# Ledger of designs, part 255: peptides against a protein of PDB entry 3V4L

Target 1, 386 residues: chain A of PDB entry 3V4L
Amino acid sequence: GQPLAKDKVALLIGNMSYWEHPKLKAPLVDVYELTNLLRQLDFKVVSLLDLTEYEMCNAVDEFLLLLDKGVYGLLYYAGHGYENFGNSFMVPVDAPNPYRSENCLCVQNILKLMQEKETGLNVFLLDMCRKRNDYDDTIPILDALKVTANIVFGYATCQGAEAFEIQHSGLANGIFMKFLKDRLLEDKKITVLLDEVAEDMGKCHLTKGRQALEIRSSLSEKRALTDPVQGAPCSAEALVRNLQWAKAHELPESMCLKFQCGVHIQLGFAAEFSNVMIIYTSIVHKPPEIIMCDAYVTDFPLDLDIDPKHANKGTPEETGSYLVSKDLPKHCLYTRLSSLQKLKEHLIFTVCLSYQYSGLEDTVEEKQEVNVGKPLIAKLDMHRGL

## One batch from the design tools (peptide; made by RFdiffusion4, then SolubleMPNN)

Design b2_p25_1_s4 (from b2_p25_1, 16 letters changed)
Fold by OpenDDE base, seed 2:
Structure b2_p25_1_s4 (fold): chain B 386 residues (1-386), chain A 25 residues (1-25)
Amino acid sequence: as target 1 above (386 residues)
Amino acid sequence: EVVKVTLYVQSMSTEDKPPEVVTLE
């Protein structure tokens, strides 16, 4: 029969806003597009941008809690990286210059932990450089991996080679994701699918002699990303996994706020990523005696590091939200919360209504505090231990 | 049309090498 997945879980990490290293752009688009494709494949997807070392460790730990016997696990990473002695290191955004293994996450350590879960399939998609870091002389003593015939690595580049993104005037995919996305939905064994992606990349004049996909696999079974999930969660563990994922993806409900002046505001929420949320405000009712009114959000928790200069924009794009702008309501004020993983408390903020009456020169303000609990990834308390 | 693309390396910049500008013909 066709192989069945007990469940399908993916962790996608896109690091681009490095503190001490060159900034990237492709990981934003790549994580977003891959999230949408994997959701069409019935994956439970956690999508995270711009993680520190500590936040990456916690994201991996939470991902490992979603893994169990016969579950398909997929880890995607886009960002800076290196490879020393056949060990792949993912570089967090807070990594020093130069970075070392002690500042980075070793993919082979994650693989070891995934093998302990008795997963049905382990897929690693690594969109990073594989060049040696000469500033890191650490030889990781890895424990011997279990002999499992269920591992697939798709490396965006060859061993010892560099991976590239192509920056044009607009948002574009990285080289690997550009070819991967066109085939990802195909009902093929994952190694065959990746071989076809490698062939497509090999035909591109941009990548020829610069970047080539490398596939490393022990996969003995015909497993595909299209493999159906086994029906209704039959185990307590499957229910726990579904609840844990659902917690990380729960948006606040839209709210209708009523002010004393008779203005009504719609407050809405949209997820861009598991750690990135757009807040939008719109005036849904205005008394005729009020000539102008705007609804601003302010007084965010300090942990979110929200710059007021980037809040309350007339377009999603002015907040840095280029991907979900088509799905958002028009004629709002928009605010992007890009670091929900940092939220230790409930998301409490103020909605400030500024308005003017006909025939009065002075602007009037009314304020209402809003508590929306812990949105999205903030429910997982990814800072437990700081 | 000559498309100039800038390649950004997904690794540590060890040298002040300007990003490689590749001209596609």
Scores: peptide ipSAE 0.322, ipTM 0.810, DockQ to the pose 0.318
Fold by OpenDDE base, seed 4:
Structure b2_p25_1_s4 (fold): chain B 386 residues (1-386), chain A 25 residues (1-25)
Amino acid sequence: as target 1 above (386 residues)
Amino acid sequence: EVVKVTLYVQSMSTEDKPPEVVTLE
């Protein structure tokens, strides 16, 4: 029969905004496009940008809670990385310069933990460099991996080689994702699919002699990313998994705010990633006596590190949101919350209505506090333990 | 069409090497 997945879960991490290292751009597009493709494949996708070491550890722990016997687990990482002694290290955005294994997440440790969950398939897609880090002499004492014959690694580059992103005029994919996205929906064994991606990369003049895909697998069964999920969750564990994922992806409900002047504001929310939300405001009703009015959002929690200079923009692109702008309402003011994983408490902020009456020179302000609870990933309390 | 592409390395750059600009013919 066709293989069945008990469920399909993916964790996608894109690190770009490094503190002590060169900034990247491709992970933004790569995580977004891969999220949309994996959703079409019925994956439960957690997509996260710009994680610290602590936040990456918590994201992996939450991902492991979604794994169980016969579940397909996919981990994608795009960012800085290295490989020492056959161990792959993902570099958090807060990693020091130089970074060491103590500042990074070891992929083989994650694989060990996935094997303890008795997963049906373990896929790692690693879009990072695989050069040795000469500043890290640590030999990880890894426990012996179990022989599960359900493991696939797709490395964006060969062992000891570099991985590259291509920057053109605008947002572009990394080299790996550029070819992966064209094949990802194909009903093929995952190792065959990745081999076709490797051939497509090998034809590209940019990648010749610079970057080549490496596939490392121990996969005894014909398993594909297209494999159907086994029907309705009948186990308590499957119900818990579905509820946990649903909590991490619940947006606040859109609100209609009414001000004393008779202006009505629509407050809306859109997810760009599991930790990135766009807030938008629009004027839905204005009394004729009011000639001009704008609805600004302000007084955000300090934990979100929101620069007011990037808030309340006339376009999503001016906030740094280039990907979801087509799906957003037009003629709003937009604010991008890019670090929802840092939110410890409820998201409370102020909507400030600034308006002017016909024949009055003075601008009037009305303020309303809004509590939207814990949006998206903030419901997982990834900071529980500080 | 001559396409100029800038390559960024997905690793720690310890050297102030400018990003490599590759011209595709």
Scores: peptide ipSAE 0.320, ipTM 0.816, DockQ to the pose 0.335
Fold by OpenDDE base, seed 1:
Structure b2_p25_1_s4 (fold): chain B 386 residues (1-386), chain A 25 residues (1-25)
Amino acid sequence: as target 1 above (386 residues)
Amino acid sequence: EVVKVTLYVQSMSTEDKPPEVVTLE
């Protein structure tokens, strides 16, 4: 019969905003587009941008909790990286310069932990450099891997080679994602799909002699990303997995705030990623005696590191939200919360209405505190190690 | 149309090497 997945779970990490390293741009687009494609493939996707070492460890731990016997696990990473002695290291945004293995996540250690979950398929898509880091002298003693015959690595580049993003006149995919996205929905064995992606990348003049896809596989079965999920989640573990994933993607409900002056504000929420949310405010009712009014959001939890200069923008794009802007309502003020994984408490903030009456020069201000609980990834205990 | 693309390396910059500008013909 056709292979069936017990479930399908993906963790996508895109690191761009490095503290001590060159900033990237492609991971934003790549994680977003891959998230949408994997969702069409019935994957439960957690998508995270700009994680510290601690946050990456916790994201991997939460991902491993979603894995179980016969589940398909996919890990995608886009960011800085290196490969020493056949071990791939993902670089967190807080990594020092130079970084070492003690500052990074070893993919082969994650693979070991995935094998302990008795997964049906393990796919790693690594959009990072595989060049040796000469500042890392650590030889990882890898424990013997189990012979599971269900592992696939898609490396954006060859061993010892560099991976590149291309910046040209706006937001663009990285080189790997540019070709991967065109084939990802094909009903093919994952190794065949990746081989076709490698051929497509090999035809590109940009990549020729610079970057080539490498496939490493022990996959003995005809497994595809298109493989259907087995029936209704009837196991307790499948129900828990579905509930955990649902919690990580629960947006706050839209609110209608009523001010004493008679102004009504719609407060809305949109997910860009599992850790990135857009808040938007709109004036839905204004008394005729009020000539002008604006609704600002302020007083965010300090853990979110929200710069007021980047809040309350007239466009989503001015917040750095380029991907979901088409799905957002128009004529709002927009604020992007990009670090929801840092939120330890409830998301409490102030909605401030500034308004002017006809014939009065002075602006009046009214405030309402709003508690929206823990949105998206903030519902997951990303802080279990503190 | 000659497309100028800037390549950014997805690794530690050990040298202040400016990003490589590749001209595609």
Scores: peptide ipSAE 0.325, ipTM 0.809, DockQ to the pose 0.329
Fold by OpenDDE base, seed 3:
Structure b2_p25_1_s4 (fold): chain B 386 residues (1-386), chain A 25 residues (1-25)
Amino acid sequence: as target 1 above (386 residues)
Amino acid sequence: EVVKVTLYVQSMSTEDKPPEVVTLE
């Protein structure tokens, strides 16, 4: 019969804003585009940017809670990385220079934990270097993996080689995602799909002799990313998984704020990633006696590290939001919250209305506090271990 | 048109090697 997935779950991590290492740009676009493609494939997708070691560990733990018997698990990572002794290490943004295995996440440890969940398919897509780190002398003694015959690795580069992003003017994919995205929706065995991506990458003049896709697979069954999810969640476990994922993707409801001066403001929210949200404000009603008014957001929780200089922009692009700008309402003030994983408390902030009456020189201010609870990934309480 | 692209290595930069600039024809 056609293979069925009990469910399909993906964790996508894109690390760019390294503290002690060169900054990347491609992971932003790559995680965003892959998220949209995997959602079209009925994956439950958690998409996260710029994670610390602690935040990456917690994201993996939450991902593992979504896995169960016969579930398809996909892990994508784009960022810095290395490979020592056949073990792949994903580098968090807070990793020191030099970094070691103690500062990084081992993919083979994640695979072991996925095998304990009795998953139907385990896919790893690793857009990172596979060069040896000579500053890490640790030989990881990994326990023997179970023979599950359901593992697929797609490495953006061959063993001992480097992976590259191309920085040009504007938004661009990394080399791997550029070719992967064109085939990802094809109804093919995942290894056959990746072989076709490898052939397409091999035709590119930029990659010849520099970067080549490597596929490592034990996949004995004809499994595809297009495989249908088995029907209505019949188990209590499947219901819990669906509720957990839904909580991590719940946006605050849009609200209309009414000020004493008679100005009405629409406050809205948009998800760029599971840990990145855009807040936007628009004036929906203004009394004619008010000649000028603006609605600013301020007084955010300190855990979010929001620079007021980057808040309340006239365009989404001025906030650094280039991907969702087409889906946002026009003529707003925009603020990008890029670190929702750091939020320990409810997202409470102030909406400040600054306005002027006709014939008065002085600017008047009115303020309202807004509590939107824990948006998106902040509902998972990724910080409960501190 | 000759496009200059900068290749950034997705790994630790231990050497002050400037990123490789590749010219695409």
Scores: peptide ipSAE 0.312, ipTM 0.805, DockQ to the pose 0.324

Design b2_p25_2_s1 (from b2_p25_2, 13 letters changed)
Fold by OpenDDE base, seed 2:
Structure b2_p25_2_s1 (fold): chain B 386 residues (1-386), chain A 25 residues (1-25)
Amino acid sequence: as target 1 above (386 residues)
Amino acid sequence: MEEEEEKLLEDIAAGKAELVPYSTD
């Protein structure tokens, strides 16, 4: 019979906004595109941008809690990275210059922990450089991996080489994701699918002799990303996994705010990523005596580090949200919350209505406090150790 | 694929697109 997955879970990390290193652009689009494809494959996807070392550790720990016997686990990483002695290191956005193994996450350590979960399939997709870090001669003492015939590594590049992004008109895509996305939905054994992606990348004149996909696999079974999820969650563990994932993806409900002047505001929420949310405000009712009115959001929790200059924009694109803008209502004010993992408390903020009456020169303001609880990834309390 | 690749090569040659490594160097 066709193999069945008990469940399918993916963690996608895209690091771009490095503090002490060159900024990347491709991880934004690549994490978003891969999220949408994996959702079509019935994966539970956690998608995270711009994580610190601590936040990456917590994201991996939460991902490991979603893994169990016969679950398919997929880890994707796009960002800076290196390879020392056959160990792959993912570089967090807060990594010092130079970085060392102590500042980075070792993928083979994550693999060890995934093997303890008795997973049905372990897929690693590593969209990073594989150059040696000459500033770190530490050989990780890896405990012996269990002999499991269920591991697949897709490295965006060969050992000692670089991965590349194509920057065009302010957007970028990773070379690996450019070819992977065209085949990811195919009903093929994951190693065969990756071999076809490697062949497509090898035909491309841009990447020929610069970047080549490397596949490392122990996978003895015919397992595909298209393998159906086993029906209704039969175990308490499967119910817990479904609830934990659902909590990490619960948006606040849209609200209708009523002001004393008779203006009604629609407050709405959209997820760009598991840690990135767009807030939008629109005027849904205005008394005829009010000539102008705008609804601003302000007074956000300090943990979110929101610059007011980037809030309340007339377009999603002006907030840096280029991906979800087509799915958002038009004629709103938009605010992008890009660091929901940092939120320790409830998301409480102020909606400020500024308005003008016909024949009055002065603007009037009314304010309402809004509590939306913990949105998206903020429900997981990724900071419980600080 | 070939037409997209040819266009991308033209855009790189025209300085409209750039191939950038994920390098920290």
Scores: peptide ipSAE 0.347, ipTM 0.839, DockQ to the pose 0.803
Fold by OpenDDE base, seed 3:
Structure b2_p25_2_s1 (fold): chain B 386 residues (1-386), chain A 25 residues (1-25)
Amino acid sequence: as target 1 above (386 residues)
Amino acid sequence: MEEEEEKLLEDIAAGKAELVPYSTD
């Protein structure tokens, strides 16, 4: 019969804004485009940018809670990385220079935990370098993996080689994602799909002899990313999984704020990623005696590191939101919250209405505090233990 | 594709684009 997934879950991590390492750009685009493609494939996608070691560990733990018997699990990582003794290490944004295995996440440890969940398919897409880190002499003692015959690794590069992006004036994919995205929706066995991606990447003159896709698999069955999800969740575990994913993707409801002057503001929310949210404000009603008015958001929690200079922009692009700008309402003020995983408490902020009456020179201000609870990934308390 | 790659190779050679590795080693 056609293979059936009990569910399909993906964790996508894109690390770019390293503290002690060269900054990357492509992981932003790659995680976004891959999220949209995997959603078309009925994956439950958690998409996260710029995670610390602790935040990455918690993201993996929450991802593992979404896995169960016959569930398809996909982990994508784009960022810095290395490979020692056949173990792949994903480098968090807070990793020291030089980094070591103790500062990084071992993919083979994640695979072990996925095998304990009796998953139907385990896919790892690793857009990272596979050079040896000569600053890490640690030999990981890994427990023996189970023979599950359901594992696929797509490495963006060969063992001991580098993976690359092309940094230019625009947004671009990394080399791996540039070719992967064109094939990802094909109804093919995942190893066949990745082999076609390897052939397409092998034609690229930019990376010829420097980067080549490597496929490592034990996949004994014909499994595809296109495999249908089993119908309505019949088990308590499936309901819990659906609720857990839904919590991580619940946006605040849009609000209509009414000010004493008679101005009405629409406050809206959009997700760029599971940890990145856009707040937008629009004036929906203005009394005729008010000639000018603007609605600013301010007084954000300190844990979010919001620079007021980057808040309340006339376009999404001015906030750094180049990808979701087409899906946002026009003629708003926009603010990007890029680190929702750091939010310890409820998201409380102030909406400040600044306005002027006809025939008065002085600007008047009214303020309303707004509590939107824990948006998106902030519901998972990814900071628990800091 | 070939013309875009050729242009990118020219832009890399001109210092307008850069191949950045996903490693710091």
Scores: peptide ipSAE 0.421, ipTM 0.883, DockQ to the pose 0.794
Fold by OpenDDE base, seed 4:
Structure b2_p25_2_s1 (fold): chain B 386 residues (1-386), chain A 25 residues (1-25)
Amino acid sequence: as target 1 above (386 residues)
Amino acid sequence: MEEEEEKLLEDIAAGKAELVPYSTD
């Protein structure tokens, strides 16, 4: 019969904003596009940008809680990385220079933990370099993997080689994702799909002889990303998994704020990623005696590291939100919260209405505090270890 | 694809685009 997934869960990590390393750009686009494709494939997707070591560990732990017997698990990573002795290391954004295995997440350790969950399929898509890190002399003693015959690695490059993005004035995919995205929805065995991606990438003149896809698999069954999810979530575990994922993706409800001056503000929320939310404000009613009126968001929790210079922009793009801008309401002020994983408490902030009356020179301010609870990934107390 | 790749190769050669590796070494 056609293989069935008990469920399908993906963790996508895109690291770009490195502290001590060259900044990347493509992981933003790649995680976003891959999220949309995997959602069309009925995956529960957790999409995270710019994670520290601690945040990456917690994201993996939360991902492992979504895994169970017969569940399809997909881990995608785009960012800096290396490979020592056949072990792949994902580099967190807070990794020192030089980074070492103690500062990084070992993919083979994650695979071991996924195998303990008795998953139906384990897919790793690793858009990172596989060069040796000569600053890390650590030989990891990894426990022997179980023989599960359900493992697929798609490496963006060969062992000892580099993976690349093209940085230009626009947004572009990384080289791997550029080719992967065009085939990801195909109803093919995942190893066949990746082989076709390898053939397509092999035609690319930009990376010819520098980057080539490597497929490492132990996959005895015809498993595809298109494989249907088995039935209604009738198990207690499937219900818990659905609830856990739903918590991590719950947006705040849109609010209509009413000020004493008679101005009405619509406050709205949009998810860019599981840890990235856009707040937007729009004036929905203004009394005719008010000539100028703006609604700013301010007084955010310090844990979010919100630079006021990047808040309250006239376009989503001015906040760094290039991908979801088409789906956002027009004529708002926009603020991007890019680090919701850092939020320990409820998201409380102030909406400040600044306005002028006709014939008065002085600007008047009214303020309203808003509590939206824990949005998106902030409901997963990723901080439960400090 | 070919015209896009050719343009990207020209832009790399002109220093308008850069091929950035996912490693710092």
Scores: peptide ipSAE 0.430, ipTM 0.885, DockQ to the pose 0.812
Fold by OpenDDE base, seed 5:
Structure b2_p25_2_s1 (fold): chain B 386 residues (1-386), chain A 25 residues (1-25)
Amino acid sequence: as target 1 above (386 residues)
Amino acid sequence: MEEEEEKLLEDIAAGKAELVPYSTD
């Protein structure tokens, strides 16, 4: 019969906005497009941008809680990285310069923990460099990995080589994702699919002789990303996993705010990623005596590091939201919250209505406080594990 | 694909595009 997954879960991390390192661009597009493809493959996807070391550790721990016997686990990482002595290190956005193993996440440690879960398939897609870091002399004594089948590594590059993006005018994929996305939906054994991606990437003149996909596999069975989820009665563990995933993807409901002047505002919410939300406001009713009115959002929690200069934009693109802008209502003011993982408490903010009456020169303000609870990833309380 | 790749090679050669590695080391 066709292989069955008990469930399918994916953690996607894209690090771009490094503090002490060159900024990247492609991880934004790559995580977004890969999220949409994996959702079509019935994966439960958590998608996270710009994580600190602590936030990456917590995201991995929460991902490991979703893993169990016969579950398919996929970890994708796009960002800076290195490889020392066959150990792959993912670099968090807060990593110092130079970074060391103590500042980074070791993929082989994650693999060890995944092997303890008796997973049906473990896929690592590592869109990072595999050059040695000469500033890190640490030889990780990896405990002997259990002899488990069903591990697949897709490295965007070979050992000792670099992985690349092309920074140009506009949004583009990284080199690996450019080729991976075209094949990811194919009903093929995952190692065959990745081999075809390697052949396609091998035709690319841009990276010829600089980047080559490497496949490392212990996969003894025919397993594919297209393998159906087992539709048999929802085990207590499958119910818990579904509830945990649902919590991390719950958007606030759209609200209609009514002001004393008789103006009505629609407040809406959209997810770009599990840790990135767009707030949008629109005037849905205005009395005829009011000639002009605008609805601003302000007074956000300090933990979100929201610059007011980037809030309340006339377009989603002016907030840095290029991917979901087509799916948003038009003629709103837009605000992008890019760090929802930092939220310790409820998201409370102010909606400020500024308006002018016909024949009065002075602007009037009315304010309403809004509590939307914990949106998206903020429900996992990633900061409360201390 | 070939025309887009050729244009990207021209833009890299012109300093309008850059190959950025996923490492600082």
Scores: peptide ipSAE 0.438, ipTM 0.888, DockQ to the pose 0.786

